# Peptides against a protein of PDB entry 6FRK, part 3

Target 1, 411 residues: chain A of PDB entry 6FRK
Amino acid sequence: NEEVLNAMLKEVCTALLEADVNIKLVKQLRENVKSAIDLEEMASGLNKRKMIQHAVFKELVKLVDPGVKAWTPTKGKQNVIMFVGLQGSGKTTTCSKLAYYYQRKGWKTCLICADTFRAGAFDQLKQNATKARIPFYGSYTEMDPVIIASEGVEKFKNENFEIIIVDTSGRHKQEDSLFEEMLQVANAIQPDNIVYVMDASIGQACEAQAKAFKDKVDVASVIVTKLDGHAKGGGALSAVAATKSPIIFIGTGEHIDDFEPFKTQPFISKLLGMGDIEGLIDKVNELKLDDNEALIEKLKHGQFTLRDMYEQFQNIMKMGPFSQILGMIPGFGTDFMSKGNEQESMARLKKLMTIMDSMNDQELDSTDGAKVFSKQPGRIQRVARGSGVSTRDVQELLTQYTKFAQMVKKM

## One batch from the design tools (peptide; made by RFdiffusion4, then SolubleMPNN)

Design b2_p23_7_s1
Fold by OpenDDE base, seed 4:
Structure b2_p23_7_s1 (fold): chain B 411 residues (1-411), chain A 23 residues (1-23)
Amino acid sequence: as target 1 above (411 residues)
Amino acid sequence: EKELLELLKKLRELYLKLQEILE
């Protein structure tokens, strides 16, 4: 029994290390799991694998709980939230995501750009804020982040904003000058919450980075970004351990909606490669499954129209990046799609949909759409002109549709 | 839950094939 336990714990420890969990935490987890498992209960014929998985799951849940209640904004008060983190952590994007999240919940939310170090930081924030209709403040001329932060916070306090998010400068390295600037800003604006933004993709460096920030700044919350990529999120455990602060949100992509409240159970399930079945069910329910059942029924009958293809492209776009959906299904890793291919794929989908927007109902609803266009080549030229594309692009779409329709007939 | 997982598997296969066509 002890040999079996040790073998299974070795497999779990390997998987956790491959998930970027810090080696010290993996060792601690191993000892805690060994102490929690009664070897006598393992002898009683219970599924040893399930018992060990449950014990590991329970100990991982404890590792993401710092024992401190997460800060939450107070309704009807002015809540100042300061963001800190390295350049490339996704800090600026995360500020916009958090602002949008609270705005959608009916909070009077605003953004302040106190990043004076990075050229174009304010333009980027302004573009994101304008797209999301979030009020913003910043300067093109003021170089002191303390002045910008103070003026912006005062302005939005006077306008009775409830959520005031301050984005600060990031550096490529942990530099004393960055920490001094952050302390000066924090002292000037007196934030109610300091959020450390961490990139999950830095792997084993998460502990050292999180510790360096906590040792200099009173970090009270953590947001983990880039959990859509190759990062399995094990670095998040290191951040919680180092900061003694709860994870409040996670960033799951580049879109403003690719942001969710941190849930312990789904996160640990994903970390263990069990998938996020609950989150998958929620996302699938948001897609109106009834429309997909009708499609699956049509597909079973070997019927597939250009409209059916268009609806599927809409569903893919509503679900977000396909990699995220794949990463939620048990047994499929997050590595299935490289980030570069997703944006290009979404742009291709949008282009194809724009071509189909220039088609008529007869073309879209034909069970043999390719034959409709082949019989009357003037339709291709009409659609090409209507969508602003070449006749070749329309022919390529029809070729793709034909390949898909042939595949559906073989299913 | 089992039916939903089977549906999701089918949708995934469909989307993978759509992606192969888009690539």
Scores: peptide ipSAE 0.033, ipTM 0.598, DockQ to the pose 0.181; fails the geometry check
Fold by OpenDDE base, seed 1:
Structure b2_p23_7_s1 (fold): chain B 411 residues (1-411), chain A 23 residues (1-23)
Amino acid sequence: as target 1 above (411 residues)
Amino acid sequence: EKELLELLKKLRELYLKLQEILE
């Protein structure tokens, strides 16, 4: 029994290390799981694998809980949120995502660019803020981040903003000058919360990076970025362990809406490859895909049109990256589609939709769209010319549609 | 919940099929 436990724990430890969980945390987890499992209860014929998985899950849940309540903004007050993190962590993008999140929740939100070190930082923030219709402040001429941050915070306080987000300078390396600048900014603006932004893709370096920030700046919250398909969420555990601060949000992609509140249970489930059923349900409900009862009824009857396929492509595009959706489904790992394959897949979907935009209602609504085109080859030429593609591309779409429609008929 | 689970199963099957088409 102990040999079986040790073998299974070795597999779990390997998978956690492959998921960028810090070696020290994996060792501690292994010891905690061994101490939590009663070997006598395992002898009683219970599914040993399920018991070990449950024990591992429970210990991972403890590792993401710092035992500290997350800071939350107070409605009707002025809440100053300072962002800190390395260059390339996704800090500036995350400022915009958080601002957009609060704006969508009915908060009066603004952005301040106090990054004077990076050329074009203010232009990038301005572009993101303007696209999201978020008020912003910054300077093209002022080089002191303390002055910019102070003036911006004062301006937005006087205008009764509720959420005031301050983006600071990132550095390529952990430099003492960066930490001094961050402390000067923090002392000047007196933030209600300091958010550390961490890139999950740096793997085992997450602990050392997070510790370096926590040792210099009073980090109270963590946001983990780049948790799109390829980022192994194990770095998040390292961030919590090093900062002793809760993860409040995660960045799940490049879009401004690829941002969600951190949920412990779904995150650990995803980390273990169990999927995120709750997040998938929430995503399906947000898209009102339940309003597609008419499509579900058609699919039940083995009916599938080119229009039905177009609507499904639109739904996939609205849901965001296909890899994210698959990564939320139990048994589909995050690596199920490579990032390169995702952009290519989205480009393919857009191309197929562009071809379909050149089709008429008779072609789109036919239960045998391929047969409509096969009977009148001039339709293929018309659609090809209308969409700016080859007749081969249209034939390929029709071949794909036919394969799909045949599969629907077998359901 | 059952209807949503059934919807999710159908979506899963649809997405798997769409992936096979897009590969």
Scores: peptide ipSAE 0.020, ipTM 0.426, DockQ to the pose 0.147
Fold by OpenDDE base, seed 2:
Formats: structure tokens, sequence, C-alpha cells
Structure b2_p23_7_s1 (fold): chain B 411 residues (1-411), chain A 23 residues (1-23)
């Protein structure tokens, strides 16, 4: 039993190290898991693998919990959020994502560019802010980030902004001058929250970098970026351990919507390759797919109508990015659809739905919709005219439906 | 939980099939 435990723990430790989890944390985890596993319970016929996975999961959850409550903005107050992080961490993009996140929730949000070191920093922030319709402040002429930050914060406080995000200069190296500048900015604007932005792709360097920032500035929150299909996420544990600060959000790609609140359970599940079962359950519940008991029952009987296909397209559209949905299902890689293919796929779905919006109930509710159209070709012409598409587009939809219905009958 | 897992498997299969249709 101990030999089996040690072999399984070795496999898990290898996977965690391959996931960029810090070697010190992996060692501590291994010791904690060994101490938490009752070898007698392992003998009682419980699935040893499940027990070890559960113990590993519990210990990883503890590593992500800094024991400190995450800062949250207060509604109707002026909340100043200062961003710090290395150049290339995605800090500037993350400022825009956070501002957009709060704006969509009905917060009066703004952005300040206090990065005077990087040429074009203000232009980049301005482009992102303008695209998202977020108010912004910065200077092309002022070189002191303290002045820009102070003036911008004062301006937006006077205009009763609720979320005031300050982007600061990044550096490629831990330079004392950068930390002095960050401290001067922090002292001048007195931020309610300091957010450290960390790139997940830096792997084992996450601990040392996060510690260097925490030792110089009062980091209170962490945002982990580049948690796309290539980022293993283990560096996030190192950031929490080094900063003693909670992860509040994650960046999952390049789009402004590729930003979500951090959830511990889904993150650890994904880190272990278990998928996001909880988030999938939540999304399934949000979709009211339980109201699709009728659909599930129809699918069990091999019945599939054009309406059933339409409802499934609506569900896919409601679930958000199809790549995110697939990435939540255990055993689907995050890379199942490239983001470019996803927008195109969504546009295709919308086109198909628009064609179906021109169909009548007899066509939509037929158990053999393709046969209804084949028997009366005038229906294809009507639907094509009604939806503003070619008769070929309608025939392609019917061909796709037929393939889908045949696949459902085989389920 | 078992019913949900079955539903998720069916959804997975449905989505894979939808992907094949959208390709």
Amino acid sequence: as target 1 above (411 residues)
Amino acid sequence: EKELLELLKKLRELYLKLQEILE
C-alpha cells in the first residue's frame, strides 16, 4: 500500500512540476498528502486513486487560499486600484479587462496610464479604452508617473468615478528604480488595492518575481494572465504563496471578455486535468438544461427536430465561448477550438438560426425536417427568401441537420 | 451526480458533433 501511494504521489508530483508548480510547494504538498492519507482507509477497498486525488485536491485548495479575504470595491465610493507587474505580464491589457468587467456590472470605471517609461504605453491604453468605451487619462508630455497618477486620480474622483484603475510602468528586470517609482506612485494616490499582475507562462520564476514585488510594495491582490491552452497555471500557487494575497481574476486570452473571477475549485480541477466540473455544472444550471428533460428524452428516443437543433444552438450561444465549454468538460483540452474559429463558428450558428427563424412550426417540429423540405421544394425557396439567403444555404442547413439527426439516432 | 455526468457526456457528444458540422 505504501509503495502504491509513493508511486501515485510521484506521478502527481511530476504532473504538478510539469504544470509549473514550485518545487518547494510540491514537496510540502507531498508531505501533507502523506500525512492526511490514512493507509488503513486505503486498505478498505476505497479507490486508492480517488483518495489520493482527493487528498491532493484538498492540499492544493489550501495552497491557493492565502487566508486573507479578497478586497472588493465598495459601491458608491471611489475605489483606486493600482496595477503593478513586469513588462510583458499583460498588465495594461488586464487593466482594460478589469475596467470593462466592472463597467459591464454598472460601475462607473476609468483608466489612468502612469507608464511613462514605455514608448506608446498611453497610445495602447487609449486604444483599448476607446474600443471598450472606458474613460481614460494620461499624458504625452508629462514624464513623472506620480504627477500623471495624482492628476488622473484627482480628476476622476472629482467626476465621481467608482473604479479608478492606474496602470504603472513595468520593467524586464527587478530594478530598484522601478520599485521606488511604484512606491512613490502608491504613496501619492493612496490606492485601496494594489494588484500584482503575473504571467503564468514564466513558470518557476513566479515565486521570485512575486516576492520581489511584495517586498517593495503592499500587494493585496493577484491577477494571473495568459491562462490559455499553453499556460499550466502552477505559477499561480507560487504567486499566492509569495504575496500572501488572493488571486482575484484570471486572464484566459487576448479578448477583453477573456477575463473571469478566480474560482479556486475550478482552477485546481483544471490544474489536475479533471476539467471544471463545478463551472460546467453551474453553466448547465444557468442554461436551465434541466428544462431540457424533454430534449434529453427526445434524444434518448432518437428524435431530433430542427427546433431541437435551434434550441441547442441557443444553448451553445448562451454558454459563451464554445472553447471554454469544451475546456470545462473532463478530457477535452483547452485547445479544442482556436479562438479565431470560435467567432467564426458563432457567426455560422447565428446564420443557421436566422435561416431557421424563417421556418414554420410544421418544418421545425417535424421528426424528419429534411423530408418535409424534400417533398415540397417550394418550402426551401420560401425560407431562403424569408431569411435573405440562397436556396443553397438552406439546403446546406438541411444537410447538416440530417447528419446531426442521424448521429442523434445512433446515440 | 450520475445523471448530470450522463447529461454532460451527451452534451459533449452533441458538441463534438456540432463541431464536425461547423467545420
Scores: peptide ipSAE 0.020, ipTM 0.447, DockQ to the pose 0.193
Fold by OpenDDE base, seed 3:
Order: sequence, then structure tokens, then C-alpha cells
Structure b2_p23_7_s1 (fold): chain B 411 residues (1-411), chain A 23 residues (1-23)
Amino acid sequence: as target 1 above (411 residues)
Amino acid sequence: EKELLELLKKLRELYLKLQEILE
């Protein structure tokens, strides 16, 4: 029995190391799992594999729970959130994602760019903020991040903003100059929350980096980025262990919507390759599956209209990035969507939907929508004018629809 | 074009799996 346990634990430990879990944490987990497994119960005919998996899952859940309640903003107050992290961690993008998340929830949110080190940092933040219609502050001339942060925080406090997000400079390495700058900014603005942004793809370096930040600034929250990549997120465990701070959000792609509240159980399930069945069920329930049953039935019968395609696009947009949905399904690898195409795909979907919004019910509900347009080319011109696109764009949509409808008929 | 077809294939596979999970 002990030999079987040791063999199974070896496989789990290997999988955790391949998931970028720190070797010290894997060793500790192994000993904790061994101590938690009753060998006598394991002898009594219980499914040994399920027991070990449950014990591993339980110990991983403990590793992502620092025992500290996550900071949450207070409604009707001015909440200052300072971001810290290395260059390339996704910090600036994450500031925009968090701002957009709170804005969508009806918080009066703003962004401050206190990154004076990186050329074009303010332009990048301004571009992201403008696209999301988020108020922003920064300077092209002021080089002191403390001045920018202080002025921006004061401005937005005076304007009664509820969420004030401050992006700071990053560096490629832990540099004393970076930490002194962060400390000076933190002391000047007195943030209610300091968020450490960590790239999950740095693997075994997560512990040392997270510790270096926590030792210099009072990190109270962690955001893990790039969980859409090959990184299985094992570095997140190292960040929690080092910072003793909860993960509050995860970044799951490049889109501004590729951002979700951290959930412990779904995350550990995904880390173990079990998928996020609960989050999948939640997202599916949010889609109102009842409307989708009729669509599935039509698809089974090889019927597919332009309206059915429109509803599918709405469902994809409601679910968020399709990569997130796929990544929640057990056995679907994260690699199924090429990273760069998702924003472009969403923009294309929105464009296609805008074209379809200019179609009439006869065109949308036709079992052969392309034939309706081919018989009366004046419809293409009407739809093109109504949607502000070229006749070529409408023809391209109809071509895509036709290819899809043909595929549905063959399935 | 290939991208839309792949998206919709994946969506069908998603819905089929969702049905299996909800059943």
C-alpha cells in the first residue's frame, strides 16, 4: 500500500513540477498528502486514485489560500489601488482590465499612469483607457512618478472617483531603484490596496520575485497574468506562499475582457487538468441554455440560418473569450485558440453582427440566406448601406455563412 | 473564414459537452 501511494504521489509530483509548482511546495505537498491519507482506509477497497486526488486537491486549495481575506473596494468611498510588478508581467494591461471590470459593475473608475521609465507607457495606457471610456491621468513632461501619482490621485479624489488605479514603473529585474520608487509612490498616495502583478509563465522564478516585492512594499493582493499560455499557473501557488496575499483576479488573454475574479477550486481543478466544470456550468447558465437547446436541435437537423449564426456570435460574446470557455472544458488544451487572434476574432464577430443587424427577418430566418441575397443583389447594397460597410464585406459574411451552413448539413 | 468555421465547430463541441455535463 505504501509503495502504491509513493508511486502515485511521484506521478502527481511530476505533474505539479511540469505545471510550474515550486519544488519546495511540491515536497511539502507530498508530505502533507502522505500524512493526510489513512493507509487503513486505503486498504478497505476505496478507490485509491480518487483518495489521493482528493488529498492532493485539498492540499493545493490550502496552498492558494493564505488565510487572509481579500481586500474589496468600499462603495461610495475613494479606493486607491496601486499596481506593482516587473516589466512584461502584464501590469499596465491588467490595470486597464481591472478598471474596465469595475466600470462594468457601475463603479466610477479611473486610471493613473505613473510609469515614467518606459517610453510610451502613458500612450499605451491612454489608448487602452480611451477605448474603454475610462478617465485617465498622466504626464508627458513630468518625470517624477510620485508627483504624477499624487496629482492624479488628488484630481480623481476631488472628482469623487470610487476606484483610482495607479500603474507604476516596471523593470526587467528586481532593482533597488524600482523598489525605492514604488515605496515613494506608495508613501505619497497611501493606497488602500497594493496589487502585485505576476506573469505565470516565469515558472520557478515566481517565488523569488513575489518575495522581493513583498519585502519592499506591503503587497496585499496578487493578480496572475498569462494563464492563457502554456503556463499551467503553478507559479501562482509560489506567489501566494511568498506574499501571503490572496490572488484576487487572473488574466486569461490579451483582450480587456480576458479578466476574471480568482476562484480557488476552479483554478486548482484547471491546474490539475480536471477543467473548471463549475465555472463552465455558471457561464452556461448565464447564457440561458434553454435558448440554446432549440439551436442545438436545429444544428442536429442540419438547419442553420443567419439568425442562428447571429445567436451563436451573441453566445460567444456573452461567454467571453472562447479560449476561456474551451479552457474550462476538461481535455481541451489552452492551445486551441492562437493568442493573437482572439481580439481580432471578437472585433470581426462584432462587425459581422453589425452587418446582420441591418438584415431583415426574411434574410435572417431563411434556411438559405445566401440564396436570398444572390437572387436579389439589391439586398446586399441595402445591408451594406445600413451597416456602413462595403458590399464586399456583406458578400464575405454570406460566404462565411454558406461555408458554415454547408458544414452543419454534413455533421 | 477558417477562423469562423473553427469557432463554430468548437462551439458545437462545447454545446455537446455541456449537454453531457448537464444531463
Scores: peptide ipSAE 0.014, ipTM 0.388, DockQ to the pose 0.020

## One batch from the design tools (peptide; made by RFdiffusion4, then SolubleMPNN)

Design b2_p24_1_s1
Fold by OpenDDE base, seed 2:
Structure b2_p24_1_s1 (fold): chain B 411 residues (1-411), chain A 24 residues (1-24)
Amino acid sequence: as target 1 above (411 residues)
Amino acid sequence: SLEEQIKLFEEYLEAIKKLEELKE
């Protein structure tokens, strides 16, 4: 039992290291898991793998919890949020994403560009803000970020903005001059929250970078960026440990809406390669997909009607981006459907459903719908006329149905 | 293509099966 435990823990530790989890945290987790697992309970025939996975999951949840409640903006107040982070961390893009998030929630939101170091920083912020219809402030002539930040904050306070986001200069390296500038800005504007933006792709450097920022500026929140595709997000645990600050949001892509509130359970599940079971359950419940029992029973019996196909097309359309749901299921790849193919697929499904709306109950409820149409070709012509499509379109639908029904019989 | 739609639907049905297995 101890050998099995050690082997499984070795596998988990390897996977966590490959996910850019800090070596110190992995060691601590291994010790905590070993202390939490009762070897006697494992001997009693419980699924040893599930028990170890649960223990690992529980310890990872603790590692991502700094024990400090996340700051939240107060409605009807002027909340100043200062962003800090390295150049290339996605800080400027994240400012726009956060502003857009709050704007969509009905907050009066604005952006301030206090990055005087990077050429074109203000133009980039202005472009992003304009696209999102977010008010912005900055200067092409003022070189002191303290002046820009102070003037911008004062302006938007006087205009009764509720969310005032200040983007600061990033540097490629930890420079004392950068930290002094950030401290001067923070002292001048007295932010309600300081957000450290971290790139998840920097791996083992996350701890040292996060610590360097926390040691100079009172970081109270973390946002992790570039969690799309390649970054497993293990560096996020290091950032929490170093800053002692909660992760509040994650960036999941390049779009302005590829931004979501941080959820501990889904994040840890994804980190372990377990999928987003909680998010999947929430999404299934939100979509009222609970009545899958009847479908599963039909699938078990190899029964699949045109009505069953219609109902599944309705479910797929309700799910929205089906790729997102599949990516939440353990063992399914995130790349299942590109966003572009989804809209075309949805249009095709709608067309097929429109054809089926012209079918009668006998045709829809037949266990061999294709045979019903083959025996009486006049049905094809009726359905074609009723739906305003060609007889060929109806035949193509029936061919598709036949292939689906054959697939269901093999399941 | 029809083949892509069939593959998509297959993966959908497999996903639904897996969801029900996770509820048990």
Scores: peptide ipSAE 0.149, ipTM 0.757, DockQ to the pose 0.265; fails the geometry check
Fold by OpenDDE base, seed 1:
Formats: C-alpha cells, sequence, structure tokens
Structure b2_p24_1_s1 (fold): chain B 411 residues (1-411), chain A 24 residues (1-24)
C-alpha cells in the first residue's frame, strides 16, 4: 500500500510541477498528503485514486488560503486601490478590467494613470477607459507619478467616486528605484488596498517575483493574469505563499470582460484537470447557450446545413475563446487554442459568416448546400459579388462546409 | 489551416454534446 501511495503521489507531484507549482510547495504537499492518508483506510477497498485526489485537493485548497480575509470596497465610501507589478504582467489591462467589473456592478469607478516611465502608457489607459466609458485621469506633461496620483485621487474624491484605481509604472527589472517610486505613491495617496498583479506564465519565477514585491511594498491582494489555457495556474500558489495575501481576481483572456472573482474550489479543480463544472454552468447560462437542443437533435440525425454552421460560428464568437469553455469541461485539456490562433480563427469565422450573409434561405437551409452551389455555379458568383470576395473564397467555404457535414454524419 | 479548423469544430461539437450531457 505504501508503494502504491508513493507511485500515485509521484504522478500527482509530476503533474503539479508541470502545472508550474513551486517545487517547495509540491514537496510540502507530498508530506502533508502522506500524513493525512490513513493507510488502513486505503486497505479497505476504497478507490485509492479518489482518496489520494481528495487529499491532494484538500491540501491545495489550504495552499491557496493565506488565512487573511480579502479586502473588499465599502459602498458609498471612497476606496483607493493601487496597482503594482512588473511590466508585461498585464497590470494596466487589469486596472481597466477591475474598473469595468465594478462599473458593471453599479459602482462609481475611475482610473488614474501614474505610469510616467512608459511612453504611451497614458494613451493606452485612455483608449481602454474611453472604450469602457470609465472616467480617467493622467498627464502628458507631468513626469512625477506622485503628483499625478495625488492630483487624480484628490479630483476623484472631490467628485465622490467610490472606486479610484491607480496604475503605477511597471519596469522590466525589480529595481530599487521602482520600489521607491511605489512607496512614494503609496505614502502620498494612502491606498485602502495595494494589488499585486502577477503573470501566471512565468512559472517557477512566480515565487521570487512575488516575494520581491512583498518585501518592498505592503501587498494586500493578488491578481493573477494570463490564465487563458497556457498557464495552468500553479504560479498562483506561489504568489499566495510568498505574499501571504489572497487572490481576489483572475484574468482569463485579453477582453475587458475576461476577468472574474477568484474562486478557490473551481480554480483547484481546473488546476488538477478536473474541469470547472460550476463555472461552466454559469458561463453557459450567461451566454444563453441553452438553445443548443435543436442543434444536438440535428447532429443526432446527421443533418447539418450552412445555416447550422453559421449559427455555430455565432455561438463560438459569443462564447469568446472556445479554449476557455473547453478548459472548463472535464477531460478536455486546457492546451486547446494558443492565443495567436484564436484571433486568426475568429477573423476567419467572421469572414466565413460575411460570405454566408450573401447566401439566400434556399442555400442556407439545404441539407446539401454544396450540391445546391455545384448545380448552379452562378450562385457562387452571386455570393462572391455580394460579399466582396473571390469565387475561390466561396468554394473554400463550401469545401469546409462539406467536410463539417461529413464529420457530423460520422458522429 | 482547413484541417485545424475542422479539428477545432469537431472539438466544439464534442464540447457542446458534453455540455448537454452535463445538463441532463
Amino acid sequence: as target 1 above (411 residues)
Amino acid sequence: SLEEQIKLFEEYLEAIKKLEELKE
């Protein structure tokens, strides 16, 4: 039984290391799991795998809990939230996501750009804020981030804003000058919360980075970014361990709405490859994907029209990154779509939909749409002219449709 | 590629099928 336990723990430890869990945490977890498992209970014929998985799950939940209550903003008060983190961590984007999150919940939110180091930082923040209709403050002429932050906070306090988010300079290296600037800003504006933004994709470097920030700045909250299928999220455990601060939100993509409150149970379930059934149900309900019954019935009968394909492309576009939904389904790997392939895929879907917008109901609703076009080649030319594409592009779409329809018949 | 799109769409249809199985 001890040999079986050790073998299974070795597999779990390997999987956790592949998920970017810090080696020290994996070792500690292994010891804690060994201490928590009663070998006598394992002998009684219980599913040893399930028992070990449950023990691992329980210990991972403990690693994500710093034992500190997360800061929450107070309604009707002025809440100053300062963001800190390295350049490329997604800090600036996360400021906008958090502001948008609170705005959607009916909070009076604003953004301050105190990044004077990066050229175009204020323009980027202004673009994001304007797109989301979030009030913003910054300067093109002031170079002192303390002055900008102080003036911006004072302005928005006087205007009775409830959520005041301050974005600071991110630097490429952990330089003492960066931390000094952060301390000066923090001392000037007296934030209610300091949020450390960490990129999950840096893997084993998460611990060292998080520790360096915590040792210099009074980090009270953590936001983990780039949890969009590539990063398995093990670095989040390292951030909690190093900062002793709770994860409050996660960034799950590039869109302003690819941002969610951190939930411990779904996160650990996803980290272990068990999926996120709760999050999946919530996402399906949010996206109003319930109307798939008619599609599934058609699929069961091997029927697939150009309209059915169009509707599925619309659904894929509404779902956002299909990889996120797949990553929520148990047994589907998180590694499905690389980020680069997603935008290209979405652009391609949109192009195909634009071609189909020039098709008529007879063409769209035919059980053999490709045959309708093959019998009357003038239809291809009409659709090509209507959509502003080549006849070759229409033929390629019809070839793709034919392959999809053949696939559906084999399902 | 077209092959990648077919694979992605297959995976999509399988995911939709599995989602409906989870609702039942």
Scores: peptide ipSAE 0.127, ipTM 0.733, DockQ to the pose 0.251
Fold by OpenDDE base, seed 5:
Structure b2_p24_1_s1 (fold): chain B 411 residues (1-411), chain A 24 residues (1-24)
Amino acid sequence: as target 1 above (411 residues)
Amino acid sequence: SLEEQIKLFEEYLEAIKKLEELKE
């Protein structure tokens, strides 16, 4: 029984290391699991694998709990939130995502760009803020981040903003000058919360980076980014261990809506490759995907029109990165969509939808839309002119539709 | 590529089918 336990724990430990869990945490987890498992209960015919998985799950849940309550903003007060993190961590994008999250919840939210080091930082923040209709502050001429942060915080306090988010300079490396600048900004604005933003894809470096920030500034919250890709998020455990601060949100993609409150149970389930059934149900309910019954009935009958394709493209676009939803379904691998193609894929879908917006009801509702266009080539020219694309682009769309319709007929 | 889009759409349809099976 002990040999079987040790073999199974070795497999779990290997999987956790492959998920970027820190080697020290994996060793500690192995010892804790061994101490928690009663070998006598394992002899009683219970599924030894399920028992070990449950013990591992419980220990991982403890590792993501720092034992500290997360800071929450107070309604009707001025709450200053300072962001810190390395360049490329997704810090600036995460500031916009958090601002948008609170704005959608009915908070009077604003953004301050105190990143004077990176060229175009203010333009990037301004673009994101403008798209989300979030008020923003920054300077093209002021080089002192303390002045910008102080002036911006004062301005938005005087205008009775409830959520004031301050983005700071990120650097490529841990530099003493970065930490001194962060400390000067923190002392000037006296934030109610300091948020450390960490990239999940940095693997074993998560502990050392998170510790370096915690040793210099009073990090009270963690946000983990880039959980949409190959990173299984094991580095998040290292961030919690090093900062002793809760994960409050996760970034799951590049879109402003690819941002959600951190939930421990779903995160650990995903880390172990068990999927996230709860998050899937929540996401399905949020997206009002309940009307899938009519689609499934059509699919069962092998019927698929251009309109049905258009509606599915709308659903995919509403769902955000489809890779995230697939990664929540048990038995779908997280490896399916490489991160780099999501925006390009969405742009392609939007282009295809724009072509279909120039089609008429007879073309859209035909059981063989490609045949309708093949019989009357003048329809292709009309649609091409109406959508501002080439006749080749319309033919490519019809070729895609034909392949999809053939796939549906085989399902 | 067209092949990637077809594969993505196939996966989408399979995911929807599996979601309905999870609701039953």
Scores: peptide ipSAE 0.109, ipTM 0.712, DockQ to the pose 0.253
Fold by OpenDDE base, seed 4:
Order: sequence, then C-alpha cells, then structure tokens
Structure b2_p24_1_s1 (fold): chain B 411 residues (1-411), chain A 24 residues (1-24)
Amino acid sequence: as target 1 above (411 residues)
Amino acid sequence: SLEEQIKLFEEYLEAIKKLEELKE
C-alpha cells in the first residue's frame, strides 16, 4: 500500500510540476497528503486513486486560501484600486477588465493611466476604455506618475466615482526604480486595495516575482492572467504563498469579458485536469445552449443539414474562444487551439456563414445539401454572386459540409 | 487547414455530447 501510494503521489507531483506548481509547494503538498491519508483506510478496498485525488484536492484548496478575507469595494464610497505588476503581465488589459466588470455590476467606475514609462501606454488604455465606454484619465505631457495618479484620483473623487482604478508603470525586470515609483504613487493616492497582476505563463518564476512585489509593496489582492494559454495556473499557488493575499479574479483570454471572479473549487479542478463542470454548466446556461437536445437527436440519427452546420457555427461564435469551453470539459486539454488560430478560425466561420446567408431554405434544410448543389450547378453561381465570393469558395464550403456530415454519420 | 477545421468540429461535437451526458 505504501508503494502504491508513493507511485501515485509521484504521478501527481509530476503533473503538478508540469502545471507550473513550485517545487517547494509540491514537496510540502506531498508530505501533507501522506500525513492526511490513513493507510489503514486504504487497505479496506476503497478506491485508492479517488482517496489520493481527494487528499491532493483538499491540500491544494488550502494552498489557494491565504486565510485572509479578500478586500471588497464598499458601495457608496470612493474605492481606489492600484494595480502593480511587470510589463507584459496583462496589467493594463486587466485594469480595463476589472473596470468593465464593476461597470456591468452598476458601479460608477473609471480608469487612470499612471504609466509614463511605456510609450503608447495611455493610447492603449484610452482605446480599451473608449471601447468599453469607461471614463479615463491620463496625460501625454506629464512625466511624473505621482502627479497623474493624484490628479486623476482627485478628479474622479470630486465626480463621485465609486471605483477608481490606477494602472502603474511596469518594467521588463524587477528594478529598484520601479518599486520606488510604486511606493511614491501608493503614498500619494493612499489606495484602498493594491492588486498584484501576475502572468501565469511565467511558470516557476511566479514565486520570485510575487515575493519581490510583496516585499516592497503592501499587496492585498492577486489577479492571475493568461490562464487561457498553456499555463495551467500552478503559478497562482506560488503567488498566494508569497503574497499571503487572495486571488480575487482570473483572466481567461484577450476579450474584455474573459475575466471572472476567482473560484477555488473550479480552479483546482482545472489545475488537476479534471475540468470545470460547474463553470461549464454555468457557461452553457448563460449561452442558452439548452437547445442542444434537438441537435443531439439529429446527430444520433446521422442527420446533418447546412442549417444545422450554420447553427453550430453560430453557437461556436457565441461561445467565444472555443479553447475556453474545451478547457472546461473533463478530458479535453487547454492546448486545443492556440490563440493565434482562434481569431483566424472565427474569421473563417464568419466567412462560411456569410456564404450560407445567400442560400435558400431548400438548400439549407436538405438532408443532402451537397447533392442539391451538384444536381443544379446554377445554385453555386447564385450563392457565389449573392455572397460576393468565388464559385470555388462555395464549392469548398460544400466540401467541408460533406466531410462534417460524414463525420456526424460515424458518431 | 481544412483538416484542422474538421478536427475542431469533431471535438466540438464530442464536447456537446459530453455536455449533454453531464446534464443527466
């Protein structure tokens, strides 16, 4: 039993290391799991695998809980939130995501760009804020981030904003000058919350970075970004351990809506590759994908029309990044679509849908749409002209449809 | 590629099937 336990723990430890969990935390977790497992209960024929998985899950839940209650904004007060983090961490994008989150919740929210170091920082913030209709402040001429932050905070306080988010300068590396600037800004604006933004994709470097920030600045909250990529989020555990601060939100993509409140159970489940069934159910319900019964029934009968294909493309487009949904399903890897391929794939789907918008009901609802077009080639020319594409593009669509329909028949 | 799109669609359909199995 001890040999079996050690073998299974070795597999779990390997998986956690591959998920960017810090080696020290993995070692500690292994010892805690060993101490928590009653070897006598393992002898009683209980599913040893489930027992170990449960013990690992429980210990990971403890690692993401710093034992400190997360700061929350107070309604009817002016809440100043200062963002800190390295350049490339997604800090600026995350400021906009958080602002948009609170705005959608009915909070009077604004953004301040106090990044004077990076050329175009204010333009980037302004672009994001304008798209989301979020009020913003910054300067093209003022070079002192303390002045910009102070003036912006004062302005928005006077205008009775409830959520005032201040984006600060990042650096490529940990530099003393960055921390001095951050301290000067923090002292000037007296933030109610300091949020450390961490890129999950930096892997084992998460601990050292999070510690460096905590040692210099009173970090009270953590946001983890880029959890849509290859990063399984193991670095988040390192950030909590180093900062002793709760994770409050996670960034799950590039879109402004790819931002969610941190939930411990779904996060640990995803980290272990168990999927996020709860989040998936919530997402499916939010997307009103409940009408899949009719689709599944058609799939069971091997029926697939051009309209069915169109409806599925609409569903995929509504779902947003398909990789996120797949990453919520148990047994599907997060690596399914690289970010670059998602936008191109969505553009392709939109093009295909535009071609199908020029098809008639007889063509769309035919059980053999490709045969309808093959029997009357004039239909291809009509659709091509109607959609502004080549006859070749329509033929390629029909070829794709035929392949999909064949695949459905095999399911 | 077309092959990648077909594979993506296959995985989508499998995902939808799994989702319905999870609702039961």
Scores: peptide ipSAE 0.038, ipTM 0.619, DockQ to the pose 0.247

